Peptides against a protein of PDB entry 3J47. Designs and how they scored, part 137

Target 1, 121 residues: chain A of PDB entry 3J47
Amino acid sequence: IRLTNQLKSLKGLQSKLKDVVEYLDKVINKELPINHTILGKLQDVFNLLPNLGTPDDDEIDVENHDRINISNNLQKALTVKTNDELMVIYISNLVRSIIAFDDLIENKIQNKKIQEQRVKD
Target 2, 69 residues: chain B of PDB entry 3J47
Amino acid sequence: YEEKEESNLAATKSMVKIAEQYSKRIEEEKELTEEELKTRYVGRQDPKKHLSETADETLENNIVSVLTA

## One batch from the design tools (peptide; made by RFdiffusion4, then SolubleMPNN)

Design b2_p28_7_s1 (from b2_p28_7, 18 letters changed)
Fold by OpenDDE base, seed 1:
Structure b2_p28_7_s1 (fold): chain B 121 residues (1-121), chain C 69 residues (1-69), chain A 28 residues (1-28)
Amino acid sequence: as target 1 above (121 residues)
Amino acid sequence: as target 2 above (69 residues)
Amino acid sequence: RKALNEQLEREEQASKLLRESLKLLEEK
């Protein structure tokens, strides 16, 4: 169920991203006015999708004009925030895994000491 | 779509809360690791076991958080 | 005894790696 919902959302996002790209191309060509509702929905989609892009790919070309930059900066800021949260979660899991490993080693050492004591008795 | 968006929004808010809780959990985990280091010298098995259990619980909570995100 | 000392050394290395990982997390 969860995986299926994630796949459905990913497909929906992919379709929406395609529609947004097509819309943005039309806006760049001055064929359509900027629809704030589409941009808001796009922001919501970006807020919902952890960008798997390394936050260091700063090469989203800053050159696009100021107002598009505010929406893109908000999206970029939200993307960066989501990436930071994902990184924190990842590092957290690594730290927990290392601690659990250390405990397993310690438990193994203790078990070995107990076995050595039993052999001496 | 809307239900999933709402679920993802709730998950994102949960992730922010999880990040704060995570910073606190890291500190708690560090304290427990220091207690394990101290317990290695004291030879008491119980504090080490408690640290291990807390680390495992912390790991499980992070995995659940990642799966929920 | 030798195998126990090797295991203790591995545990000390793991604990050191954990401490380094926590430090890296605090720096971010």
Scores: peptide ipSAE 0.420, ipTM 0.850, DockQ to the pose 0.013; fails the geometry check
Fold by OpenDDE base, seed 2:
Structure b2_p28_7_s1 (fold): chain B 121 residues (1-121), chain C 69 residues (1-69), chain A 28 residues (1-28)
Amino acid sequence: as target 1 above (121 residues)
Amino acid sequence: as target 2 above (69 residues)
Amino acid sequence: RKALNEQLEREEQASKLLRESLKLLEEK
């Protein structure tokens, strides 16, 4: 279910991204006015999309020309924000796992001490 | 797609709230770890257990957050 | 006794790692 939903979201995002690209191409060609609503929705989608790039792979080639930059910058900023949030979640999970591991070790040590006391008795 | 978009929007709002709560949860985890450390020195089982429980709760919340993302 | 001491040492190492991880999280 979750993977299927993620895949569906990814496909939806891909389709929407394609639609946005097609829309942007039409706007560049002066065939259609810039639909701010589509751009806003795309930004919202990108804001919702965790940057799947490791934070270090931020070298997604920004080389695409200046005008595409503003929408891309907002999308990038939103993507960065989402990446940061995911990173925080990941680190927190790691920290929790380590704490849980420490507790497990401590419990094991305590259990061993209790067993050693029982053997002495 | 729409259901997923709604789920993603809800997840994003949840993530923002989770991020705020996350800072607090991280602090709670730290406090628990300090309590475990203190409990290890003091030999009191109760603070260690409390730390473990809070760490587990924090882990669970993070897992749920990752699952919601 | 040796195995208990080794476990205690491992726990101390895990606790140190946890503290380091928390510091890394705070720096981010």
Scores: peptide ipSAE 0.434, ipTM 0.856, DockQ to the pose 0.013; fails the geometry check
Fold by OpenDDE base, seed 4:
Structure b2_p28_7_s1 (fold): chain B 121 residues (1-121), chain C 69 residues (1-69), chain A 28 residues (1-28)
Amino acid sequence: as target 1 above (121 residues)
Amino acid sequence: as target 2 above (69 residues)
Amino acid sequence: RKALNEQLEREEQASKLLRESLKLLEEK
């Protein structure tokens, strides 16, 4: 189930990446105007995704614009959500590391107190 | 197309559930830190240990969530 | 004694930082 979902997500990403490449090729060929809003959203997705290889999904065509905007907004929302989740996970790991460090310090302090008591006896 | 949309919706719902679980884990970590602070004042080793254990469990769950994402 | 007090102070600072980090996370 998990692996199948990951594979499906990867296939979805690959398909979307292909669509972006096709759009970029059309823009390069001056068949379509450069949609700066789409490029900006792609750049936002790239900045929000830690190094996961989907740079270019946001720039696709005006007439499929509502479905593509919905798909891009959904993908942007999923990307933002994934980024938020990754950020939350990172913060949580940091917090746990700090707590573990505090516990280590306290254990060291307690061990030192026990040793000082043993030297006094 | 529809199957992909359903899969994306299911993935999004799973992510929301993970976020809720994470929020709960953060709260458990806060409780541990408060118990640790109390243990520093009271000298009771047991509450501090319980706090440390809950923090470790919260950390482990976050690591598993990162590895799952 | 001095080193123990310094460790305790560092632990208190770490605990404060943790609480602040959690508060910032809750505000987002």
Scores: peptide ipSAE 0.416, ipTM 0.849, DockQ to the pose 0.014; fails the geometry check
Fold by OpenDDE base, seed 5:
Structure b2_p28_7_s1 (fold): chain B 121 residues (1-121), chain C 69 residues (1-69), chain A 28 residues (1-28)
Amino acid sequence: as target 1 above (121 residues)
Amino acid sequence: as target 2 above (69 residues)
Amino acid sequence: RKALNEQLEREEQASKLLRESLKLLEEK
């Protein structure tokens, strides 16, 4: 039961992530107006989630002094690194959930075999 | 400025360590899956159960890592 | 029996998917 719920939650997270990517692509392509509410929630998710790897190449205007650019580039690089780490954690959680689900299925199969054997005796 | 750089460097080192721990956990999960495969062929319940338990532990550790990140 | 075999096949597919997911994680 708990493992099945974890798998369902992970699947839900994956679906949500896909929906976010699709939404961002539609916004970039100007197919949909920028929904400020969705964008705000996404920003909140990005603030709570270590940077999941959408480098929005937001053109930080290159004109401001080299030091600010280095700090921003470092902060951006740290953000990207945090995102990569979060992505790894997410994938690992997904993998663990799948393994746990596989084990649950096998246990169910074994239990069924034992029950069938008991009915034959 | 320097203090912030040092803090960022320390954070980066911590992240690298977490990534290494994560890689080790993934390998442990693979070993469990192999044991499950072997158990499926041998028909013994015990190795498969152990694999499941280790996979669950690996999952819990990842959740804790997500919560601490 | 048929349902048990079908369940076993589903489990094998899940195990395969898990291995693929782990491999993908190692490549990142």
Scores: peptide ipSAE 0.428, ipTM 0.842, DockQ to the pose 0.016; fails the geometry check

Design b2_p28_7_s2 (from b2_p28_7, 17 letters changed)
Fold by OpenDDE base, seed 2:
Structure b2_p28_7_s2 (fold): chain B 121 residues (1-121), chain C 69 residues (1-69), chain A 28 residues (1-28)
Amino acid sequence: as target 1 above (121 residues)
Amino acid sequence: as target 2 above (69 residues)
Amino acid sequence: QDAINEQLKAQEEASKLLLEALKELEEL
């Protein structure tokens, strides 16, 4: 049950990531105008999810003066760092969940084999 | 400003170290998966259980790392 | 028995897919 729920969550995340990639590709290709609402949601997701895959080059137009830029750059750097750490943690958790799922599958296979042996006896 | 920069640099170095530790843990998890694969061939539950336990420990460590970060 | 074997095969395939997903995650 728990592993199945984790797998379902992972599948949901994978689907969402795919949708994000597809959206980003469309934005990069200028096929779709930048939807501010989607960007806001993505930004919220990136604020909740450490910046795994934002290439460095999103020049957030820091229109504002030099000193605010340093603090914002530091905050951005910290945010990026936090994001990278969270990504690593997320990936690690995903990997562990996958391994645990594999173990469950194997246990199920073994249980079936044991049951088949008992029926033969 | 300089103190914050130094603190950020130290934090960044700590994160790199955590990432390295994470990479090692991922490798350990893979080894466990290989042991599970081997255990499937051998048909004994014990190595498989050990692999599962190590994978769980690796997960827990990652979760703790995320929570501590 | 055949249904059990089919289910076992499906589990083996799922395990293989899981291993592939782990490899992809390691490459990231």
Scores: peptide ipSAE 0.408, ipTM 0.836, DockQ to the pose 0.015; fails the geometry check
Fold by OpenDDE base, seed 3:
Structure b2_p28_7_s2 (fold): chain B 121 residues (1-121), chain C 69 residues (1-69), chain A 28 residues (1-28)
Amino acid sequence: as target 1 above (121 residues)
Amino acid sequence: as target 2 above (69 residues)
Amino acid sequence: QDAINEQLKAQEEASKLLLEALKELEEL
């Protein structure tokens, strides 16, 4: 469900980006007048998107370093946070798996001991 | 799209909470492992079962966290 | 019976390996 929703959101964004690119190409080629309303909405979307494209602004707000995959530069800092979180989750899953295996082994050992006792009776 | 975004936001908030709880869960897993070790020594099934259950709960929470991430 | 004892021994070895892996994870 979650992955499907993420994929659907990503596909929707991709389709919208494609439409924007096609629109911009048509405007550049003077095939269509600049639709100011669509451009304004796109600008608002781009402004809400954390700065994807300016490599030069050193002020990667340290606070955004810890946040997940938004836009590219913020996305790098967010990617680090997401990677750290995923790493923690991965380690936790490994630890739980190990504990579950240990318990399974111990249960098997106990079951074997019980069977050995039943054979002696 | 909005429902998925809301779900992702809720997931992100849950992830921060999970990070805080992660250290506690690691400690709980250690306690379970110690109880399992104690159960091996004492031969009591009950502590071992409790350790296994706590480990399973910790694993499930981590899986949910990964799926949320 | 011998096969059961061999399986038990293999399980004990696996449990030791898991305990070592947990210790390594704790050190990280």
Scores: peptide ipSAE 0.393, ipTM 0.847, DockQ to the pose 0.010; fails the geometry check
Fold by OpenDDE base, seed 5:
Structure b2_p28_7_s2 (fold): chain B 121 residues (1-121), chain C 69 residues (1-69), chain A 28 residues (1-28)
Amino acid sequence: as target 1 above (121 residues)
Amino acid sequence: as target 2 above (69 residues)
Amino acid sequence: QDAINEQLKAQEEASKLLLEALKELEEL
């Protein structure tokens, strides 16, 4: 259930991202005016959705118009930064969960040893 | 454009700070895990408990950081 | 007693596994 919900959310984000890219392409091509509402929603999605995707695909062509590239690079940089932050948080949570599990195991072992000692006395 | 750049710069600085805090928390968790290992060998409960508590605090801080980001 | 010893062993194994998982997380 949780994994399925995460996958569904990811698919929704991917679809929305695609729509934004298509919209941005149309704006670049002067086919449509910039829809500030779509950009705001996309920004909200980026703020809400850690890009769990490893940023390894560096090859997004830097060549197009400086300002749009700056905005896309800034958006990409913000997305990458947000992803990195989310990844760090995720790893940290995982580490804490592991430590908590170790403590539970140790507590259980200690309790068992105490019970064994009480039975011997 | 300038406002967006400034916002991105501020966000980037915030992320760097969070990453540094995360690295420090990871180190604290490692120390706790080492104490837990030592406690397993020595059979003493106190160091292991302290390690567990520090690990829990580190996890909680990470969760709070994720929720605040 | 044997069941308690078996549970203790299982717990020790789980603790080792957890430590290994923590090491892997640190390397990421």
Scores: peptide ipSAE 0.370, ipTM 0.836, DockQ to the pose 0.012; fails the geometry check
Fold by OpenDDE base, seed 4:
Structure b2_p28_7_s2 (fold): chain B 121 residues (1-121), chain C 69 residues (1-69), chain A 28 residues (1-28)
Amino acid sequence: as target 1 above (121 residues)
Amino acid sequence: as target 2 above (69 residues)
Amino acid sequence: QDAINEQLKAQEEASKLLLEALKELEEL
């Protein structure tokens, strides 16, 4: 079962890599714009399976190694973009948390003022 | 495979749209924080409440964006 | 009463810190 799932994942990755290569070839040929999404999903696949996309250095023809390095640089750039998006989401969540905390503080201050007013009355 | 690529393309387009929405929500959150600050000084509870509500909405949208990413 | 006033001051300081943090996030 585990080995079969790994083989299935590898086949899926291989097919996706083929699709990415075909897409990249179309982008190089200016037939299609750079699809950041395909690259993002490829990055996700590589992040999940870092060892599956690196054929051992010994079997990669030097031309494929340079292309893989370029692809890795592009994937790195796309990973940076995805990381930037994740960072923006993280910052936004942080800002919301800060605002919620400020509101909580203000509510506590108001509750204290109301209690002080009730004691004076 | 092609269906998965198309799905991934759609997902990335959705992420870009989410990023734009997030930027807008951040601005709305800032406006609410300024209103809360003004309300704190003026003693008007209503602007503070509005700021808190906008901040909460911005947070919820960011959480949804994180969950969909 | 003094404890309430002290807690109120602490809340006001925390609110100022939050506002400052929000300004820093806006600059990013």
Scores: peptide ipSAE 0.386, ipTM 0.840, DockQ to the pose 0.011; fails the geometry check

Design b2_p28_7_s3 (from b2_p28_7, 18 letters changed)
Fold by OpenDDE base, seed 4:
Structure b2_p28_7_s3 (fold): chain B 121 residues (1-121), chain C 69 residues (1-69), chain A 28 residues (1-28)
Amino acid sequence: as target 1 above (121 residues)
Amino acid sequence: as target 2 above (69 residues)
Amino acid sequence: TQALNDMLERQERARKLLREALELLEKK
């Protein structure tokens, strides 16, 4: 369900982006008047999109990394944070799986000891 | 589209909350491992069971976190 | 007896791996 919703949102965003590109091309070609409302919304989207273009500001705080969907540098930083989070989750799952496995082994050892005692009685 | 966007936003917020809880889950896992070690020496089945249950809860929460990420 | 000892050894290895995983998690 969640993955399907994310994919639907991504497809919707892609379609809207395509419509905006087509509109911008028509405006550049003077086929349509500049719709200020669409341009304003697009500009707002671009401003909400992490800046793709400036290489230098190293110090952008680690906290905002969850917004993967925006432009490559912040998206790269966000991808790094998401990767770190996924790595932590992976390690936690691994550790939990090891604990569960240890418990399973111990339960099996105990069951075997109980069975051996019952055979001696 | 709107419902999916809202769902994605909720998932992102859930992921942040999971990250905060992750440190606590790691500590719970350590406690479980220590109790399991103690249970191996003492032969007390109950502390070991509690450790196993807490480890299982921690794993489930981590899996839900991965699925939300 | 042998199979029980093998299971005990496997359990000790699992606990060692768990401790190592926890130490790695603490270092991050």
Scores: peptide ipSAE 0.413, ipTM 0.852, DockQ to the pose 0.012; fails the geometry check
Fold by OpenDDE base, seed 3:
Structure b2_p28_7_s3 (fold): chain B 121 residues (1-121), chain C 69 residues (1-69), chain A 28 residues (1-28)
Amino acid sequence: as target 1 above (121 residues)
Amino acid sequence: as target 2 above (69 residues)
Amino acid sequence: TQALNDMLERQERARKLLREALELLEKK
């Protein structure tokens, strides 16, 4: 469900970006007047999008490292963070699996001891 | 789309909370593992069972966290 | 007897791995 929702959101974003590109192309070709409201919303979206384009502006506040897959450079940092999170989750799952396995072994050992005691009686 | 975005935002907030809870769950898992070790030595089944249950809960929570990430 | 000891040794190794994994999680 969540993955499907993320995929749907990504598809929606992709469609919107495509519509924006098509709109910008039409504006460049003078086929449509510049809709200032759409352009303003796009600027807001671009301002909310981590700056993909200017590698040189040093002051990308390190703090927003936590937010989603939007931009390739931020996507690299986010990919690293996501990889770290996935690694933590993987290690945790491994740890749980080991604990569960340890418990299973102990249960088997106990069952065997009980069976051995019953054979001695 | 909006419902999914809201769900993703809620999931992200849940992930931050999960990271904190994860550290706590790791500690709980350690305590359980120590109790299991102690239980193995003492031969008391109850602490061992509790450790197993908490380890399973910790595993389930991590799986849910992965599915949320 | 031997199989039981082998199981015990495996369990001890599993517990050690678990502790190491927990330590790695704490360091992150």
Scores: peptide ipSAE 0.412, ipTM 0.849, DockQ to the pose 0.013; fails the geometry check
Fold by OpenDDE base, seed 5:
Structure b2_p28_7_s3 (fold): chain B 121 residues (1-121), chain C 69 residues (1-69), chain A 28 residues (1-28)
Amino acid sequence: as target 1 above (121 residues)
Amino acid sequence: as target 2 above (69 residues)
Amino acid sequence: TQALNDMLERQERARKLLREALELLEKK
């Protein structure tokens, strides 16, 4: 459910972004007049989005794709942070699972000892 | 779309909080494991049970963190 | 007796794996 909602939101954002790009291309090609209202809304979106494309900030490694598809440079840094968080969560889940398993084994051993004692009595 | 975006933003904020708490959860899990180890050596059931409970709580918190990510 | 010893050995292995997982978490 949650992943499906995130995917739906991302698809909607992608579609809207595509429509904006198509509009901007038509304006650049002088096929359509500049719609100031659309440009203003886009500018507001860009101001709210962490800076996508300042070329001068060091190439934050692209590889951390996992958690946050936010804007490229800050997005790369946030993606790294998100990957680190996912990794931590994964390891923690693994450790908890192992501990819980160890406890289950101990409980089983104890139950077996109790059963053996009952058979001796 | 907007409702999902708001939900995703709330989830992201929750993830940051979970990341901060993660280190604490790891320590709680270690404490539980130490108590279990002590219980094996001393034969005391109570410390082992407490360790298991703390490990379970740490696991649940990690699962919630994964679901929030 | 033998089955109990086998369960104890399995438990010791599980605890070893847990310690290794914790050490990996500390290194990150």
Scores: peptide ipSAE 0.405, ipTM 0.850, DockQ to the pose 0.012; fails the geometry check
Fold by OpenDDE base, seed 2:
Structure b2_p28_7_s3 (fold): chain B 121 residues (1-121), chain C 69 residues (1-69), chain A 28 residues (1-28)
Amino acid sequence: as target 1 above (121 residues)
Amino acid sequence: as target 2 above (69 residues)
Amino acid sequence: TQALNDMLERQERARKLLREALELLEKK
C-alpha cells in the first residue's frame, strides 16, 4: 500500500512534469501564449525546489525530496537519503533481532542452570 | 495523485519522526543490551527480561518503520 | 555440562554480533 502510493505519487509528479515541459515547449515554439499562472506556479515549485546549483540548500529533509519528483538532482539526493534511512532501519532491525536472540540464549542458559540445580537437589 | 501526495507527505513526516525516534530506540536497544550483559553478571533475571522486552520493542518499531518507508 | 557450555558460547557469539551491529549503526 505505502510503496504503491509512493509510486503513484511519483508517477503523478512525472506526468505533471511532462505536462509542464510540453507546455514550455509550446510556449517556446509560440504555439501557446505564456500562461503566467502556470509559469508562476512552476516558478513557485522551482523556488521551493532546493536550488539545484547550491549544495547548501540540501538541508531540506532529503527524505522528503526523494519522494518529490522535483528536479532530478534533488530527487537523487532524496533517493540517497531514503536509501540511507532504509539502511539504518535494516541495521536496527538486525540489531534488535540479535538482541532478542541473545536474550533467548540467555533464557535458555538460565533454564538449563535451573534444571541442573534441580537435578542436583 | 492528491491522495498519494497527502499520503506521501504524511509518510515523510512519519519517517522524519521515525528517524528521530530511531536514534532513541537504538540507544534504548544498546542500553538493553548493556543491561542484559550486566544482568548476566549479576544473575538478576529482571534486568535481562527488561532488556529483552526493550529490544523487542525496538525491533517492532524498526519493522513498523520499514513498513512505513 | 557440555550443553550448557555450548549455550554460553553461543550467547557470547550473539553478544559479539550485537556489539558489531551497534558499532555499524554508530558508524552510519
Scores: peptide ipSAE 0.415, ipTM 0.852, DockQ to the pose 0.012; fails the geometry check

